# Ledger of designs, part 105: peptides against a protein of PDB entry 4GMN

Target 1, 375 residues: chain A of PDB entry 4GMN
Amino acid sequence: RYANITLLALVTLASIGTDFQETLVKGNQGSRESPISAADEEWNGFDDADGDAMDVDQKSSSGEDQEEDYEEIDVKEDDEDDDDDSITSEMQADMERVVGADGTDDGDLEDLPTLRELIQTAVPQLIRLSNLPIDSDESLTIQSHALSALNNISWTISCLEFANGENANIHNAWYPTAKKIWRKTILPILEADSADLKLATQVTSLAWAVARVLHGETPTDGNPHRKFISLYHSSKQQAGGNSNSIEEPEDPFQGLGVKCIGVVGSLAHDPAPIEVNREVGVFLVTLLRQSNNVPPAEIVEALNQLFDIYGDEELACDKEVFWKDGFLKHLEEFLPKMRTLTKGIDKRTQPELRTRADEALLNLGRFVQYKKKHA

## One batch from the design tools (peptide; made by RFdiffusion4, then SolubleMPNN)

Design b2_p15_4_s2 (from b2_p15_4, 9 letters changed)
Fold by OpenDDE base, seed 2:
Structure b2_p15_4_s2 (fold): chain B 375 residues (1-375), chain A 15 residues (1-15)
Amino acid sequence: as target 1 above (375 residues)
Amino acid sequence: PAPPRSTRLLPPPSA
């Protein structure tokens, strides 16, 4: 009886976390319908340049209307109106405020009551539930649901813009809680030598969400980057032996390998210790060298992490790791392999993977050119 | 900017 109520509450918290993300994605899509004309801009690094959105007056070139009469194939999308009754008017109002809020530094989420209750009331309970002694299948189920709820909340918060002091109130409220999740939930599970790949995938997903906000300020105690690198290698050894039993997730980007890369990449950002950065950078560059045996989604994620980590030339890791360890040569040598890899992805069967690989290939070319100019 | 990472949530556990 108590367990069923606890499970229902955990499912509800996981759903609320999902619904918030969907609302954020819908809200950001409405604002991002400005075409990212980033196709022709010279990539000049990740400078914290004040985003003076220069109104590029798109002069209307009157291209001739070739009315190609595309027969509207009236694909009746049966809008199964899945009654999205899950998003309360209060949750929607909180999300609209998050998208519109000038970041007042008051860490009092007074204006965001739902988000406040999630961070201050729900998350501390979820951390407790994720740390229950595992003595039964019921306790395993409770832990899994608590991790799912923590994952969904943490991912949602990690999708907020925090650059330039945006959402500072949310950042300031979340930051100590994120460190608590790391120390109280993630580290204990990573220290438990568990062969449970489901649990490992859940904790790694949560670790990535948390590390996307904490970056190099993620607690380095016990060298968690090495644990995730070890988990990456262990997951590959198991997948190679048991071709029959680990359903690869239908989404290539939900694989444990991608999640491990995402975590260690996020952990390697400034102000991470240079040796942590080096070990991660060497791991990522080694994946590119071994690309024939690495899933395309992991290559895409490894490239994106390398760009994010080494995109700023003012950071100590640029001189002490990128240039010193000769990463540019490896990226340049990888360009022709990336072109072949990207062309090998079927646009019809894997449209997202192809799009993300085309973007990563474009960015790799730009990044190599940039680094050659700034050598 | 890095392309938006595909950060699909874990589906809520089926009741």
Scores: peptide ipSAE 0.023, ipTM 0.722, DockQ to the pose 0.138
Fold by OpenDDE base, seed 4:
Structure b2_p15_4_s2 (fold): chain B 375 residues (1-375), chain A 15 residues (1-15)
Amino acid sequence: as target 1 above (375 residues)
Amino acid sequence: PAPPRSTRLLPPPSA
């Protein structure tokens, strides 16, 4: 009984996290579509075409009223109970405020009561449930659902813009909680060194969501970047041996390899230790050198991580890693390989992968030109 | 010119 109520609550929290993401994405699309004021279309005045009102003679054609007996097809309105899986009006109201709020610097979510309860009340319970001793299939199920809910919440929050002090109130409320998820949920699971690839995929997804907000401020204790690099290599060794293993997710961007790249790339951002940045940068550049044996989605993610890590010339990692370790040469040598890889993706069968590869190819050309100009 | 930023499509949350 208590377990079923706990599972239902965890599923509900995971769904709330999903619905919250979908509406944030819709709200952010709506805000970027600032309506180009259609007011600057010069309303070319209605030409006063003096359309002479031709007196169309009312020929009273006596239409014989054929009373066609329309059999009233009693369309039973099947009350399709629209299971109004509608975002609660409270969630929607919180989301409209998240998109519009000039964030007051105080991490007080007074104006965001649903998000406040999610961060302050729900997430601490999910962290507790993810840390229960695994002694039964029931405890493993509870951990999996707690990780799913934490993942969805963390991904949703990671979709918010925090650059330039945007959403500072949400950032300030989330930041200590994100560090707690990292230290209490992610690190203990990574240290247990479980052969459970499902659990490894869940914790890696959560780690990526958390690291997308914490970046280089993610706790470096126990060198978690090396654990995710090790997990990347281990996942490739297992996939190559057993043709009946884990159904590769239908979405190429949901693969464990992509998630590992996303985590380690996010961990390597400033102000990460230069050695952490170097180890990750070398890993990512090595994937590009070995691109013939790397899934296209992982190459796209690795490129995007390299652009975000080394895009700023004022950062210590630009001089101490990018230039010092000669990364520009490797990126320039990869450019023709990326053109071949991108052209090999069928637009009809893999439209998203092709679009993201075309973007990554365009950005690679721009990035190489940028770095050559700023050398 | 600002460095090229990646437009990251986020993975949807796990159902």
Scores: peptide ipSAE 0.027, ipTM 0.746, DockQ to the pose 0.575
Fold by OpenDDE base, seed 3:
Structure b2_p15_4_s2 (fold): chain B 375 residues (1-375), chain A 15 residues (1-15)
Amino acid sequence: as target 1 above (375 residues)
Amino acid sequence: PAPPRSTRLLPPPSA
């Protein structure tokens, strides 16, 4: 009984986190709709061809079977329309305030009650549940659901813009909690070095969501970037041996390899220690050199991370890593390989992967030209 | 949910 209620509450918290993310993504797209003039090009309706309804007169048999008097238990369909999937009017109002708030600098979430309860009440309990001793299948299930809820909440918050002091109140409220998730949930699971690739995928997804907000301010204790690089390599070794692969995610971008790249890329941003930046940068550039054996989705992610890490020439990592370690040469040598890789992706079977590869190829050409001009 | 890939399109290099 209590387990089922706890699981239901964790599923509901995970759903809430997903619906909140969809609303944020839709809201951020709507603000970029410059009024593309609706050119009223009348989609000419395709003709209703007269497809003759073949009258298949199938005839057959008379079976007599018995009138068992099933008492009509008048189960009142209480149409409890489980509108439980509806973003509550309070959540929608919090979302509209987050998108519209020229936020006051005070980390007070008084005007964001739902987000406040998620950060202050739900997340501390989810951190506790993710740290329960695993002694049963029930405790493992609770941990998995707690990690899923933490993942969805953390991803949702990571979709907010913070770069120009936007949403500073949310950033200030989330920042200490994100560090707590990192230290209390992510690091202990990574240090346990479990052969459970499902758990590793969940914790790596959560780590990416958290690191997308903390960036180079993510706690460097125990060299977490090396743990995720090790996990990347271990995941490749296991996939090569058993053709009974754990269900390759239908989305090439949900793979553990992509998630590891996303985490370590985010960890390498300023103000990360220059040695952490170097180790991550060398890892990412090494993936490009080995691109013949690397999934296209991981190449796209590695390129995007390299652009975000080394896009600013004023950062210490530009001089101390990018130029010193000769990364420009490796990017230039990779440009023709990226053109071949991108052209090899079928637009019909993998339209998203092709679009993201076309974007990354365009950005690679621009980035190489930019760095050559600023050399 | 799919992680929102912030594909930051780099501006064209100014001629």
Scores: peptide ipSAE 0.030, ipTM 0.721, DockQ to the pose 0.051
Fold by OpenDDE base, seed 5:
Structure b2_p15_4_s2 (fold): chain B 375 residues (1-375), chain A 15 residues (1-15)
Amino acid sequence: as target 1 above (375 residues)
Amino acid sequence: PAPPRSTRLLPPPSA
């Protein structure tokens, strides 16, 4: 009885974290319905004014407008009023405030009572439940549900913009709690050397969500980046040996390999120690060199991490790691491989993976050109 | 020129 009530409460907290994420994603999509005509904004660099106007009169060939009659598929919205009574009116009001708040209110979470109770009351209990002694299948189930709830909450908070001081009140409330999750939940489980790949996947997902907010300010005690790199390699060895393939997640971006890359990439941001940055940077560049045996989703994530880590030339890691260890050469040598990899992804069967690979390829070309101009 | 931005799609929450 008490266990079932605890499990129901943990499932409810995990669902609340999910519903918050879905509403934040929908709110961000509604603001992104401003036309994706920004793909064709040729970034006209600042033209220095002196270049002679060569009048290249290239004749516009009149291609005939074939009006393809898009049959309006009248998708009857069956208004199944599924009263998903899961979102309280207070939660919805807190979400509308988070989406609508121009990040000028450095105030306490006084105006966000549900989010305040989630961070201050629920999360400390979830941390406690994730640290129970595992002595029964019941304690293992409680730990798994507590980790799921912590994951969903941490992911939802990591979806908020914080880079320009937006949501500073939420950031300031979350930051000490995120460090507590790292030190009390993530590190102890990573130190227990568990052969449980399910537990490892849950902890790695949670670690990524936490590290997306803490970045290089994530505690480096015990070199957690090396544990996630080791977990990456161990997961690849196990998938190759046992024909009991743990069902590869249908979504390529939910794989343990992608999650490991996401964690270590986030840990390597400034102000991370240069040694941590170097070990992660070498790991990521090594994946690109070995790309023939690496899933496309892991290559996309590794590229995105490299762009975020080494995009700023004012950071110490640009001089001390990127240039010093010759990363540009490896990125240039990878460009033709990335073009082949991206073209090999079927747009019909894997539309998301193809879109993200096309974007990562575009960004790789721009990044290599940027770094060549700043050499 | 500003560095290229990564667009991270968030992993869906664990079910």
Scores: peptide ipSAE 0.030, ipTM 0.751, DockQ to the pose 0.593

Design b2_p15_4_s3 (from b2_p15_4, 6 letters changed)
Fold by OpenDDE base, seed 5:
Structure b2_p15_4_s3 (fold): chain B 375 residues (1-375), chain A 15 residues (1-15)
Amino acid sequence: as target 1 above (375 residues)
Amino acid sequence: PAPPLSKRLLPRPLP
């Protein structure tokens, strides 16, 4: 009886985290409908500096308009109105406020009562449940559901913009809780060195969500980046040795390798120790050098992490790691390999992977050009 | 059970 109520509560908390994320994604898509042609924007780094757009008079060469008639596949939205009445009017009102809120620096979340109760009341209980002694299949099930709920809440919060003081109230409320999840849930599970790949995948997904908010302020105690790099390598050795079809997740971006890259990339951001940044940067660049043996989704994530880590030239890691360790040469040498890799992805069978690879290839070209201009 | 969330649902800003 108590176990079933606990499991129902954990499933409900995981669903609330999903519903909030879907609402945030829909809200952010509606604001982006201005078709800025992604072709002509020169990538100027991550510096929000008001650099005067120099008028480069590029001459109009009239290439003939081949109207490729893209048949609009009328995907009938089967309105299966499964009114899962799980979203309370209070949750919906909190989401509407999060999308519209001027970033007040007040961590009290007075205007966000549902989010406040999730962070202050639910998450501390989920941390406790994730740390139960594993003495039964029931305790293992409770831990897995608690990790799932923590993952979904943490991912949802990590989808909020926190740059330029946006959502500062949510950031300030979440930040101490995120550090507590790291220290009390993530580190103990990583230190237990469990051979359970499911548990490793759950904790790595949670670690990525937490590290996407904490970045380089993620606690570096015990060198967790090395544990995730080790987990990456161990996961590859297991997949290569046993022809037991560990069902590779149908989604290439849900793989443990992608999650490990996402965690260590996020951990390497400023103000991370330069040695942590270097070890992660060398790991990521080494994946590009070994790209023939690396899944395309992991290459896409590794590139994106390299752009996010080394996009700012004012950061100490630019001089002390990027330039000093000669990363530009490795990125430039990888460009023709990335073009071949991207072209090898079938748009019909893997449309998302192809789109993300086309994006990462474009950004790699821009990033290499930018770094050459600022050398 | 709700699917485990991941970076898939994040709109990356194209720089």
Scores: peptide ipSAE 0.046, ipTM 0.772, DockQ to the pose 0.065
Fold by OpenDDE base, seed 1:
Structure b2_p15_4_s3 (fold): chain B 375 residues (1-375), chain A 15 residues (1-15)
Amino acid sequence: as target 1 above (375 residues)
Amino acid sequence: PAPPLSKRLLPRPLP
């Protein structure tokens, strides 16, 4: 009985995360008619404007461990069979506020009650459920659903713009929770080194969503970038042996390899330790050098991560890694291979992969030109 | 079960 209620609640939270993302995507699609202007606008890098380093004054509030006695929420069985997967009017109102609000810097989500409850009430419970001892098929199912809900919430929040102090209130509320997901859910599952590719795919998807907000501020404890690089290589070795059992995800961008690249790329952004950045950068550049044996979707993601990591020349990683380790030469040598790879993708059978590869090829050309000008 | 969310839904802004 409790298991079924828990599973229903976890499925509902995962649905809520999906519905929020769909609303954000619909809202953002209305604003981002960025014309694919093939105009000769000289791409001058990523103008990450002067984001004043949030001097998070670590006021050491000795938080006394208040054991908050979580009262059992007596979920009234209101038998309203409205399987209306519809965004609640409150969820819609919160999304409309997030899309329309000048980000007030007050880390209080008083104006975003649904998002507040997701971050403050739901996520801590999902972290607990994801970290249950696995002693039964039921506990494994609960963990899988908790990871799915955390994934969907984390991906949805990662779809918000946080650059230039946008949505700072949401960022500030999410940031400590995102670090808690990383430390309490992601790291323990990665350290358990389970041969379960399904669990590995779930945790890697969640890790990518979390790392897309935390970037280089993601906790480096236990070298998680090396664990995801190892997982990338291990997944390739398993796929090569048993061609029958890995259902190639119908979507090339849903593969574990793409997710691993997305995680490690996000972990390597400033202010990541230069050696973390270097190890990731070398991994990504090595994929480009070995591109004949790498799925096109992984190449697209690896390129996109390289652009995001090294698009700013003012960052320490530009001088200490990009130029010092000679990455420009590898990108320039890859440009003709990328043209061939992109042209080899059938627009009829793989339209999304082709579009993303055409974009990544365009950006690779621009990025190589930019870096040659700023050499 | 709701499909797991993924990067598919994020248009990368072209710079």
Scores: peptide ipSAE 0.045, ipTM 0.769, DockQ to the pose 0.065
Fold by OpenDDE base, seed 4:
Structure b2_p15_4_s3 (fold): chain B 375 residues (1-375), chain A 15 residues (1-15)
Amino acid sequence: as target 1 above (375 residues)
Amino acid sequence: PAPPLSKRLLPRPLP
């Protein structure tokens, strides 16, 4: 009886986290003005808000316009208007405030009562449930559901913009809780070294969501980046040996390998220790060098993490790792391989993977050009 | 059970 009520509560908390994310995604789509024609803007890094746009007069050499008729694949998003009226008027009002809020520096979520209760009341209980002794299939089920709820809440919060002091109230409320999730949920599960790839996938998904907010301020105790790198390699060895393929998730971006890359990339951001940054950077660059044996989705994630980590030239990791370890050369040598890889993805069977690979290829070209200009 | 959320559902901030 109590277990069923606990499981129902955990499922409900996981659903609330999903509903909040959907509301945030819908809110952010409404505020995105049409994509500025990204063709003509020189990529100047991530942090240069104030860089005077130098007019590069690219004199047109007339190459023959093969008008490849890009059939506008009207991706009918089947708006399955699942009118899941499950969003309470209070949850919706909290979400509307999050999308519109000038960040008050007070970590008092007075204006966000539902989010406050999630962070301050629900999450500490979920951490406790995720850290119970596993002595039965029932306790394992409770842990899995607690991890699912923590994952969904953490992912939802990681969708918020925190740059430039945006949502500072939410950031300040979440930050100590995120560190607590890391120390009390993620690290103990990683240290238990269980052969359970399902549990490893759940904890790695949660770790990525948490690390997307904490970045280089994620607790470095016990070198967690090495644990996730080890988990990456172990997951590849297991997939190769037993024809009981744990069904690779139908979505290439849901794979444990992608999640491991996402975690370690996030952990390597400033102000991460230079040694952590170097070990992660070398891991990511090594994936690009070995790209013939790496899933395309992992290459896409590894590239994006490299851009995010090394996009700012003022950071200590640019000089001490990127330039010192000769990463530019590896990126340049990878550029023709990325073109071949991207062209090899069928747009019809894997449209999202192709779109993300085309984006990552474009960004790789821009990033290499940027780094050559700033050499 | 609600599906586990992931980076797929996040609009990447376009740089």
Scores: peptide ipSAE 0.044, ipTM 0.772, DockQ to the pose 0.056
Fold by OpenDDE base, seed 3:
Structure b2_p15_4_s3 (fold): chain B 375 residues (1-375), chain A 15 residues (1-15)
Amino acid sequence: as target 1 above (375 residues)
Amino acid sequence: PAPPLSKRLLPRPLP
């Protein structure tokens, strides 16, 4: 009984996190639609060519209609309007305020009571549940659901803009909690060195969501970037041996490899130590050099991380890593390979992967040109 | 179970 209620509550918290993300994504799209002035390009009509439609005499084959009297079982659709009002009016009001929030720096969530309770009351309990001793299948299930809820909450918060002091109140409230998730949930699971790839995938997904907010301010205790690089390599070795047992995620971007790249890329941002940045940068550039053996989705993520890390020439990592370690040459040498890789993706079977690869190829060309101009 | 949220990359055009 208590387990089922806890499970339901964890599933509900995970759902809430998803619905909140979808609304934030829609809200952020609506604000960036500057009205494209409908330039009245009068698309001149195609002329009515008088094409004589030939009378094809289709012969009436009289097939005998066997009236099989299907008894209309009046299945009363009980419209159980499951008004799964998963979004409470308070949550909707909090979402509207997050999209419109004049960024008060106070870290006070007085105006965001649902988000406050989520961060201050729910997340600390989820951290506790993710750290339960694993002694039963029930404790494993609770841990998995707690990690799922933490993942969805952390991903949702990571979709907010925090640049230029935007959403500073939410950032300041989340930041200490994000560090707590890192230190109390993520690091202990990574230190346990579990052969459980499902658990590793869950914790790496959570780590990416957390690191997308903390960036280079993510706690460096125990060199977590090296652990995620190790996990990346270990996951490739295991997949090569047991091709039959790991359901490759239907979405190429949900793979453990992509998640590892996303984590380490996020960890390498300023103000990360230059040696952490270097180790990550070398890892990412090495993936591009070895691209023949790397899934296209991982190449796309590795490129995006390289652009985000080394896009600013004022950062110490530009001079001390990007230029010093000769990354431009590797990116230039990769351009023709990326064109071939992108063209090899079937638009019909993998439309998202193709779109993301086309974008990453475009950005790679621009990035190389930018860096050559600023050399 | 809610699908694990992933980075839907909003296209950030590089400047």
Scores: peptide ipSAE 0.048, ipTM 0.768, DockQ to the pose 0.063

